# Peptides against a protein of PDB entry 8BZL: the designs that were tried, part 103

Target 1, 228 residues: chain A of PDB entry 8BZL
Amino acid sequence: SYDRAITVFSPDGHLFQVEYAQEAVKKGSTAVGVRGRDIVVLGVEKKSVAKLQDERTVRKICALDDNVCMAFAGLTADARIVINRARVECQSHRLTVEDPVTVEYITRYIASLKQRYTQSNGRRPFGISALIVGFDFDGTPRLYQTDPSGTYHAWKANAIGRGAKSVREFLEKNYTDEAIETDDLTIKLVIKALLEVVQSGGKNIELAVMRRDQSLKILNPEEIEKYV
Target 2, 242 residues: chain B of PDB entry 8BZL
Amino acid sequence: SRRYDSRTTIFSPEGRLYQVEYAMEAIGHAGTCLGILANDGVLLAAERRNIHKLLDEVFFSEKIYKLNEDMACSVAGITSDANVLTNELRLIAQRYLLQYQEPIPCEQLVTALCDIKQAYTQFGGKRPFGVSLLYIGWDKHYGFQLYQSDPSGNYGGWKATCIGNNSAAAVSMLKQDYKEGEMTLKSALALAIKVLNKTMDVSKLSAEKVEIATLTRENGKTVIRVLKQKEVEQLIKKHEEE

## One batch from the design tools (peptide; made by RFdiffusion4, then SolubleMPNN)

Design b1_p14_6_s1 (from b1_p14_6, 7 letters changed)
Fold by OpenDDE base, seed 2:
Structure b1_p14_6_s1 (fold): chain B 228 residues (1-228), chain C 242 residues (1-242), chain A 14 residues (1-14)
Amino acid sequence: as target 1 above (228 residues)
Amino acid sequence: as target 2 above (242 residues)
Amino acid sequence: EELELEDKLLDVLA
């Protein structure tokens, strides 16, 4: 019998391949997303970039379109596939609908893609969770999360990857209207949240900021240290 | 455990893709390949293991493949898999050239192959490619470039790296001796010989066991050159004198 | 896109 990757129900009603893909995500570097009032912020734990690796090629935060970006935890190669498909869809939407995608739309697209890979014979689930942030056309900031199952939800703040539990616990305690009152405070909240699990301060954090009607900005280490 | 070992595209309970890991393990037994990026060029150095006297000497390079006028690669792993992947790289590069009337950017070629590799880890009925590649190239966007890809379909850009046998030790040596911003192609060649001498389980490094290719820019054109045995001998001799 | 990737895979396998 050809050993095909088959996601099937267990006798107890579990989709083991989805659960195991979630375990792959839990081994991934931590990512955090926070929705502010007029800002969305993504932060990721920098893997110790091996000395001699080009940092340009080790990005965990990427733009899907001018108004949407994502961070992920889990299998990097899987993430690349999802990112590429999402980018194509964003461009296709612009061509066909003559407007940028909403953050919900592209999240739903990604979620649907992931779900199909949980149900298709001969395919394994994607070993990634993603935090998707951006602005809708009306200027509303959005944050969504997807997991290997293809589920998605909107969040005020969330985290994925190995340190996600600790980061979420921090965010549950510290995410208030006052804590996100300004862009700078929102950025500071993300950094503080990541510092719960990241050693050696701002040097091991990658941070990206998107403001209303502005492109994705990746902060340099010096900019990050100003918030620490 | 055994059930996950035999099925090519299934997660283990721990979230591991054992077939990908086993493919990477297989690559660890392959001949060593090095890549080093310099200011004025990039090089590949590879261990030549099959020195059969009856091999037709016409094969200038066993492990280094020209992909197009601006890129070359070296391979570590299953030879048959390597042949398939190198052929695919050539086809992708050619199709791009025909479509856009310009050479494919280096990273785009690497990514295209990596997407293929990834697919072989996700689609049922297929095993991962048992091959890691080093890519050297030049394009107008980033200049000289060095990339590494693995069976998972992951890739990265590097200043210097190693795949195959004793790759971890080689990488450690490269980290120690690579001087960022000061690396000339000449210095890179010397470093390659130094690292190969330590990583190849040979008492004495010989030119017959080493393949070296350099990629440079001359008069606005990329030049990919495989070093002659005599040139490699001179590099080895120079290293032994130091 | 899935078809394209599958087609690419088929091209590699063929």
Scores: peptide ipSAE 0.011, ipTM 0.621, DockQ to the pose 0.074
Fold by OpenDDE base, seed 5:
Structure b1_p14_6_s1 (fold): chain B 228 residues (1-228), chain C 242 residues (1-242), chain A 14 residues (1-14)
Amino acid sequence: as target 1 above (228 residues)
Amino acid sequence: as target 2 above (242 residues)
Amino acid sequence: EELELEDKLLDVLA
């Protein structure tokens, strides 16, 4: 009998499967998110793509809708499931409510999905954390983080993955109103934060920017190097 | 390796539901939440453990949730489980309002959620919610009310109670200092600060680490208010001067 | 499956 993956409490009140999923996240590539004044920025550590791998297939930053994107750390296959469900929900919301989702709404949806996988028989937790950024319909930039447990919070800035501690420590010191005064400064802050854990400079950073009333833009390496 | 009975919450030979007990153990490690019923209102006071500088200061209380115009709750335990349950409470309350064109009675809302909690202890393939809740509310039937519920789906009405870390000590203090029939909201607030100061594992109580909400009636309407940090500071200061 | 679970939960709660 295959031990049905059941998330159960330990005698000391721990959900080990959730904790182990969090450990899987900690092994993931680093992602950082920063909310600026009129911009949201996601940065991700590029895995050394084998020279023969098509760069197009390893995107760690994805759009959920026109106004929302996410980065993740942890199991890529798990992330794909979450992303697909989130995309469907975004489209469904547009059809039923006639408005795009708020960043909070879609975060809550993802968080609820994750939570259910911590409480359902035969299911293991998702081995992913996500940074979800975007703009609400009122033009307010938002950043949310969610973890394998299904918790979520709004952030000014945050990081997930293997280098998250160092990146967060950097952001705690350097995130100021002055540091996010302009779009360019906000982008620079994200790059500097990632450089705390990424050795090979701008070539190993994937950066996505969403400005108010603009679509998600993935910066090319040359654009990133201008900020270094 | 203690083989966690990975099975559905089942009875032990001794008739114990270990998964429920283990969920309650998880709650014991959560931040302290207090509820105190007064003659002129009800309050929740909760420990705020993690102050992250990078959190977006959204006006949301970390541990106190408005459910409807007449009820709020505080949670101790797994945050994600709490979010699911608080959302369910809101949905239940809203469905009732739509169906009956009146707000759901406080105890009925508590019972409805407790039935859900119980189901997660009885039905296959589910684990208990790792959450205890304190509910404060007002209704036309019983006036101001305070309830507590646990992972088993059990609940009870209280004059004062505590959940989370050091809850037993807090309850003992509440029993000593709670004056039945004479408790004003002002006195209840002072009592809450007194108890939190002794039960929180902090050297000094600070306003940033305490969330307080009050539920009162003004002009025939329920008012749920989260105290501002300055108000909490004043309460702490007053306690330090006594 | 999630809809079925929600439906089953609703059926149990109903």
Scores: peptide ipSAE 0.006, ipTM 0.524, DockQ to the pose 0.018
Fold by OpenDDE base, seed 4:
Structure b1_p14_6_s1 (fold): chain B 228 residues (1-228), chain C 242 residues (1-242), chain A 14 residues (1-14)
Amino acid sequence: as target 1 above (228 residues)
Amino acid sequence: as target 2 above (242 residues)
Amino acid sequence: EELELEDKLLDVLA
């Protein structure tokens, strides 16, 4: 029966399904995003993969387009749906507008999608938050966050998932103009931030960097260890 | 398992739409938004709650949205719902402009959105929008206007009103201090600061926590301006000196 | 199909 509103207001004015979706995000692997001067960096906590599991199939950082990438915390299956729709929108935008999406545009699209799932019959909210980073056409680095409610904001740095509080506290203390003066320093900042919650260093971190006019680069463990 | 009354917004035996009431309750916890109509303009004043060190400062306005050249709104409630509704307002306004080659009258834009809001209270499987809006605008028919709409899709024109946290107290203060026919934009700004200072749950009103927009007419054009922090600070200072 | 339904609903509501 599609007739059941899954997300309804409580008597005290809460959307419990959205709040519970946020709890699902808090159980997710930690993701961090930092906007540097000419770089955007995403870092994600790697969960221990089963010995027989192909690690390539569990990417927490995904390209949405050549100029935009996304990290997420929460339900991986939900993330896949959002990522796929965002990718389609990015391609559609290129086709119809003849330009890549701005980071804000695709964030707003994702946010609107999430919001609709909080107000649609028979649908639950997406159990994901996302950090969306990239470059606008003018070469401006951008970082956005969106949550299960469909709310989005621009950030200099932020974190989502299980360790987000600790990582944010670290970033609030350590995000300075000096700390992001170079690409390498920005990368180091992300790694240091993740190390607040991730044990055993570079092996448990996935790191992606996007520089101005460059494609997304996922760092290998050896490259990450050089920053540690 | 607490059965979420996951039912469509339906009437209670008492004839109440509980989901709408609950949406209004959610709005009651949102930051305060004020609207005041003056003889020479209209203003919105809104509480800014999201002050985070790591926020990108590019967001000049958290709660006040320009809709078109002649209208703006402020929102109390769920931000994501607000974003959807404000986007819809912009689309409606642009479609009207395209179709009729003139700006949409203020009340028509408000009504169009209110019909959407109402539909989300009546049609199956949708929850109400957890959003109330204040609209300010100018049109050639009625001049400066202030409207309020709620999750039910009801709206009304106002000389002064408030939504969000402590709205009832704010409305009472506005009723006491609003002087009909004598309200200038300057006096309206002062009144807005006065009311916000009393209704915001803060020890001291700070310019960083208040957004103010004014809508005026200059040389036959509508001018929507968000006050700079320094201007708001000056208004607060002036209030503290009285 | 669900997106189409939602778009149809929005179109009916618009």
Scores: peptide ipSAE 0.007, ipTM 0.526, DockQ to the pose 0.019

Design b1_p14_6_s1 (from b1_p14_6, 7 letters changed)
Fold by OpenDDE base, seed 1:
Structure b1_p14_6_s1 (fold): chain B 228 residues (1-228), chain C 242 residues (1-242), chain A 14 residues (1-14)
Amino acid sequence: as target 1 above (228 residues)
Amino acid sequence: as target 2 above (242 residues)
Amino acid sequence: EELELEDKLLDVLA
């Protein structure tokens, strides 16, 4: 018999395949997102790029559109599928609605995609969580998280992956209006949060910054070290 | 947990895809393939295991496949799966060329296949491909490139890497001896022989057991060349003299 | 062999 992937309820009401997909996420490298006043920041744990690996091909932060970017934790190949579909949707929205997507809209799209894979016969859940950040057309910064189940919520700050618990605990203690008063302080907050779980300081952090009315900027290691 | 071992597209309680892991394990038993990126070219070197005198076709290349004018690949794993994937790569490349009137960028070809691989890990009734690939290529965007992909549909770009039997040991050796920014194709060839000599479970490396292809640029054109046995013999001899 | 598999598995994860 072909073992079809079936996500079914257990007797106690659990969707085990979704829960197990969440375990895959927990094994992923840590990602953190923080919403500032006029900035959104994503930080990810750089796995020590194998000395012979091209760093260009190891990216955990990607643009979905000019106004939206995403970090993920979990299965890299699964993430690529989600990213590609989200990018297509962003472009489609621009063509059909003549406006860029809101961060909520694209998050909902991704969430719906994930949810369908939890309910479709012969499909397994996506083994990824995502942090989706960006700006709405009105200039409002947004941060959303999605999980393998297809749930999503808006956050001020959050983390996913193996170090997520420690990072969240740090953010719960240190996320204040004062801590995000400036762009630089917001960036510093993300770096400090990641340093709770990342060894060897700024060399093992990838950081992306999106400011109001600006494109996504990936910070270089030297820029990151200025905030350490 | 053994109950998840046989199912093709389910997560274990620990979040593992066992069928993908088992596919990767199967690849570990395949002949060694390595790739090395140089400043002036890129190469693939592969172990040839099927030396049957009765083979009617002198397979000039058993494990190295030309994909288009600008790309080639080497395969470790199940031969039948490899044939399907290499054919698909060729089709993707040709469709792109037809549609856009330019060669497909190297990474785009790799990602297109990786999306197929990923699908076979996510859709029920399918098993993962028991194949890892090394890709070498040139494009106008990034120049010479080396990629590796696995059964999960993950891929990465590399300066040097290895798949198949004793790949971990090979990668370790490559890390030690690869000189970033100073690697010539000549030095890369020497390094390939050095690594294969240590990683192949043979008492003596012979040219009949090694396939090498180089990808270079000559007069603004990509040249993919499989080394002749005599050329490989010379490389082996040179290594033995050092 | 198990270590090799683990290293390969780590590459599958982000």
Scores: peptide ipSAE 0.023, ipTM 0.617, DockQ to the pose 0.028; fails the geometry check

Design b1_p14_6_s2 (from b1_p14_6, 8 letters changed)
Fold by OpenDDE base, seed 2:
Structure b1_p14_6_s2 (fold): chain B 228 residues (1-228), chain C 242 residues (1-242), chain A 14 residues (1-14)
Amino acid sequence: as target 1 above (228 residues)
Amino acid sequence: as target 2 above (242 residues)
Amino acid sequence: VEQELEDKLLDVLA
């Protein structure tokens, strides 16, 4: 009998496949998200792009819509599936509701998708966590996290992946209203948080910034070094 | 451990997809395939292992497949899986052409297949495809392109890369000798021969054991050409003289 | 073999 991918409860009430998917996430590169006053910032640890790899194809930060972007940790191919479905939903929402999605809405959509893959026979959980950031139509900055279980929560700041514990501990100590008072300070906070786990400084950091009524901006290495 | 080895599409306690890893291991035993991007073209070079004198059809290419007028691929891994995937690539490309009246962009074709590969790692009752692919192509968006995809459904763009047997060693050699911005198709061909000569488990490289295809642009059209055996012999000879 | 698999897995993981 081909053992189908079945997420079932253990005798102790654990969903082992979900827990094991979370272990896959913990092996992923570190991502951090911070909500500022009028800015949202995502930072990701650059994997050492193998010499001769096209960096364009190794992006860990992606736009879901003009007002929403995400970073992820875990299985890259799984993430692509989630991203594509989220993008389709964002466009569908614009067509049907005539407004962009709220960050909460698209997060809930992604979370529901993940949850279905934990309960559907013949499917394994997605091996990804995601940080989803953006602006609601009213201009409110938002940060959400999703995990393989399909849970989601709103955050002021959070981290996922292999260095997440250290980055979260840093953010718990250093995230203050003063630390996010300006856009530049918010960016600096993200960089400093990533530097807790990233070796060799700003060269190994990918940083994306979204401001109110502005498109996602991925900072180049020179722009990042200005904040270091 | 054994339970996770036999089950398709489940995580191990350590968060590993063993069936995907084992599929990647199987590819490591396949013949070497190289891809090199140049300024004026892109090439695939593949090891030909099955030289049976009794083969009635002179297969011009065992491992290199034309996908459409603008793209080709090479495969490393399970032949039957490769045939399924290459046929699917052709179908995807043709459907796109019919729907949009333009050729599918290279990355979109790669991504479409990678989504299929990923699905075979996530949906029960299926095993991963035991195949890695190198894709060469041209489109109006990015020009000449080289991609690699694996059983997980992950992919990446490359200047030069290798799949199959001794791929790690080949990639190391490519990293040493590849000159970014200065790579001509001629120099790429020479580099391909150099790397294959070192990575193939053969005492002497012969043209019979190597397939090479080039993708170039001529008069605003993509030209995919499989090199003739004599052309490959000349490349090998030139390498031996250097 | 495990290290090579880990390196390959690193390509699968983001």
Scores: peptide ipSAE 0.041, ipTM 0.619, DockQ to the pose 0.027; fails the geometry check
Fold by OpenDDE base, seed 3:
Structure b1_p14_6_s2 (fold): chain B 228 residues (1-228), chain C 242 residues (1-242), chain A 14 residues (1-14)
Amino acid sequence: as target 1 above (228 residues)
Amino acid sequence: as target 2 above (242 residues)
Amino acid sequence: VEQELEDKLLDVLA
């Protein structure tokens, strides 16, 4: 009976439910994150929206707080739960500590939440990976990635979802100090990286930019086309 | 019978806790970590598997965690489980410091975490932590100490030990080369490199693939230091010349 | 080589 979503060890030491959750992430639309010098950029592959679907309802990039944003790949419903919990924690931290969360702090919170769902009986892992970007209070740009297991690491650049391998290979070749020397070059790097896997150019890309001491800006298609 | 594999940690008819054994199997696939106790210090050496160009170098150590001013640990097994346990160790140590106005004794910190690990093997609705830890520390009671703990909540003090991939072979080598009462931190570092060179499935040991931390006492204070890559390179070079 | 790289990127095990 497959009925109880219990994450247990296999005889060979595997957590199959975590691995299967990672497979769910691999079926998700591609997301990329890049940390520049004074900028963080998130890019996401737009799913082909059904002709009658409101494009505004499929946001794959969301703010967690004024200084932190998240993109995800995998199960959208699972992502909503994580996002809501993270937003509550960001607000709670502001109230209790009187400072906004660091990007590492909120990443660790999300990672711990995911990990608990891999260890609690009667719960399945979250079928999502996330790229979490933002600025610490000292103005340092940060990029973190989390997976269904609850692991997290800091990155200069990373990708998640179905095209993640190709995008990462591109970033490994093209991410240099010169390639991120300016905000515009950093944005161009993200777009070029996504174009490795996204068909039909800038129309199928959602791009979000956060500069130091600025709010999250989602670029419109016309703004994206200027970088192509 | 597959029936025991799918439930919470329960005894088999043979009295085995399969979920604990399977958690230990997961640890066997993790990167090698070793600890060596010396007369003048204690060290951890860990295999670094994640060498990605795009990783942010802000992390001083991937596998070695400072717990407090007097203790550090290394981890083999599931990374997310490791993060939860290392955070819990820090919280336990901090709560003790606040309550007693002195650092927690090394063995007490290890025991407190082992009780948590054990509980995850006994209480329904939980799986074991897929993590073994090596602990290094200093306290006023026992001086320099090295401990190992596993998913069962079992722990022990060691002069030298290893967890993760090829741990059995590493322990055998440590038994052969460890000189009781004569081990200096310098000789322990050389021994660590020797063992890692033989137990890591790498044709050539490189400094980028090894993390080493030392715990020493200087002027009545504990000093935890992660070796720089250049220092590790020098240790590897010295080993290749011997 | 690709699978080893993918396994390294997933960082499931410490």
Scores: peptide ipSAE 0.018, ipTM 0.522, DockQ to the pose 0.129
Fold by OpenDDE base, seed 5:
Structure b1_p14_6_s2 (fold): chain B 228 residues (1-228), chain C 242 residues (1-242), chain A 14 residues (1-14)
Amino acid sequence: as target 1 above (228 residues)
Amino acid sequence: as target 2 above (242 residues)
Amino acid sequence: VEQELEDKLLDVLA
């Protein structure tokens, strides 16, 4: 009888499978999200892509819809499942409600999905945390984080993955209204935050920017170097 | 290696549901939540543990949830489980309103959720919800009400109670200071601050670490409000002066 | 160990 991986309580009240999933997230590449005034920015540490790997296949930042994107830390295969379900939900919402999802709505959907995998027999938790950014229909920029447990919170700025502690410490010191006064300053803040943990400068950073009423833009290395 | 009986919630030879007990243990590590029933209202007071500078200022309490116009709850335990249960409470309340064209009675809402909790202790392939709830409400049948529910699906009505960290000590203090029939909302607020000050693992109680909601009746309508930080500061200050 | 446990639980528990 294969011990069906069931997330059960320990005698001391712990969900070890959730905690172990959080440890998997901590091994993931660092991701950072920052909410500006009229911009949301995601930055991710580039894994050293083997020279022969097609860069197209290693996207850590993905669109969920035109108004929402996410970055993740942890198990890439788990992330793919979550992303696909979230995309389907975004499209379904557009069809049924005739409006795009709010960032909170899709975050709650993802969080609920994760939670169900912590409570269902024969399922393990998702080994991913996610930063979900976007704009609500009213043009309000939003940043949410989810973890393997299915918790979620709204943030001004946050980080996940291996370097998250150092990046968060940087953001706690440097996130001010002045630091996010302009789009360019917000982008610079994200880059500076990632540079706390990423070696070799802008070449090892993926950066995505979503401005109000604009599509997701992934910055190329040359564009990133202008902010360094 | 204590073999976690990785099995579905089953009875031990002694008749214990260990997964339910372990879920209750998880709740013991959560922030303190207390509820106090007064003659003129009911309140929830909750410890706020997560004070992060980078959190977005959410207008909503982290631990106190409005369920409908006549009910609110506070939670102790696993946040993700709490979110699922609070959403279910809202859905149950809404379905009832649509079906019967009147608000769901407080106890019926509590019972409906408790049946769900119980099911997660009985049906295979599920774990208990690691959440206890305090419910405050008003209905035309019983007036102001306070309920507590646990992971087993058990619930009870209370005049005052506490869940989460140091709940046993808090309940003991409430038993000593709660005056039956004489409790005003004002005195209940003072009692809440007194109990939290003693039960929170903090050297000094601060308004940033306490969430308080009150449920009252004004002009034949239920009013649920979360106290502003300044109001909580005034309550703390008053307690420090006594 | 208790503080580390509390820190881990803070992310999961309300």
Scores: peptide ipSAE 0.019, ipTM 0.520, DockQ to the pose 0.096

Design b1_p14_6_s2 (from b1_p14_6, 8 letters changed)
Fold by OpenDDE base, seed 1:
Structure b1_p14_6_s2 (fold): chain B 228 residues (1-228), chain C 242 residues (1-242), chain A 14 residues (1-14)
Amino acid sequence: as target 1 above (228 residues)
Amino acid sequence: as target 2 above (242 residues)
Amino acid sequence: VEQELEDKLLDVLA
């Protein structure tokens, strides 16, 4: 009897393995994404890096391309697989189409990958949700979320992981045009949102900023503290 | 819970991968392996459990494997699984060298194996590898490095860490005694002996039960050296005198 | 043992 991972419908129409993968995501550290006017911001709950752990090897925010970055919640090893495939696709797109991917395109690619793992025999779903942010070639900032099912949607702001509910509730109340009027205000909004669930303030936050026509910047702790 | 315990590559209702957890549990029963990063080198120290007088080859190193000229690893877990993974590491490193005409960066080698481990957690009909690894290495990008990987395919870089039996206690001791920025290889060796003496379920630590390898840079070359039994005896003796 | 396992499992999650 091969213990094949089979994602099948329950009698009530549920894909239990997908739902259970979503539970794995809920156990992940919180990530938040916010789309500003000319900025996209990702914030993640920095797990207390064990004192002896190299912080370099603990990254929840990664670049997929020069114009796209991703944060994730859930199984770190699963995320690495998704990230690597997405990076290859971004490069392939540049070679074949001679333009960078749109944020929607790469999100759809990731979503399709996830969906295939929900339907393929002998594969389990990815235990990952992702926030994908970046700029399209026309300079439009984008934020997308995808989940283990392979669904994806565009957002103004969203959160994933263990604190996602509280962070979303905060964003629903505080995301206004005034709150994102400037880059600094947008960054501040993300930090404030994360502080709803992150203990010990700015020291436990990793923040990434991508501005129009600029590369991804990871803020250092001192830069983060300026917004607190 | 039990319904998901026997199935490979399936999530529990709580989002757990029980087969990965059970693989990690199996590793907890393996001999202790330590890794310590110093300013001037990196070391592995491993418990040697298999001391059979009738072994024809005194395995000079039972648990420490040279991967290439710049990297070594130590293993905790199922020996057969470890052999497969260490062989794969060597192959990956060699293929990279042939393709790029330079040694594989340490983290890339670790990542490549971790992707294999991850695959065995996601593809049906496969069980996770019952093995954790400590990697020591040097490359031109980050210098001396220490990594740990587990059955999930997760990995991290460390200044000091432990896998296998009593690993949690060992990590606690390492956290207490590891001096960031001031760790010499000599101090790291002393710390390794100190931790092993406390974590190994032995009445007295003996050199026959401990394997130690150091990775250093000499004249712009990486040197991987397994300590001789006499050298380990001296380290133990020094610890007993302190 | 369960707490140690949980701590190890937490390392599997980002």
Scores: peptide ipSAE 0.035, ipTM 0.615, DockQ to the pose 0.027; fails the geometry check

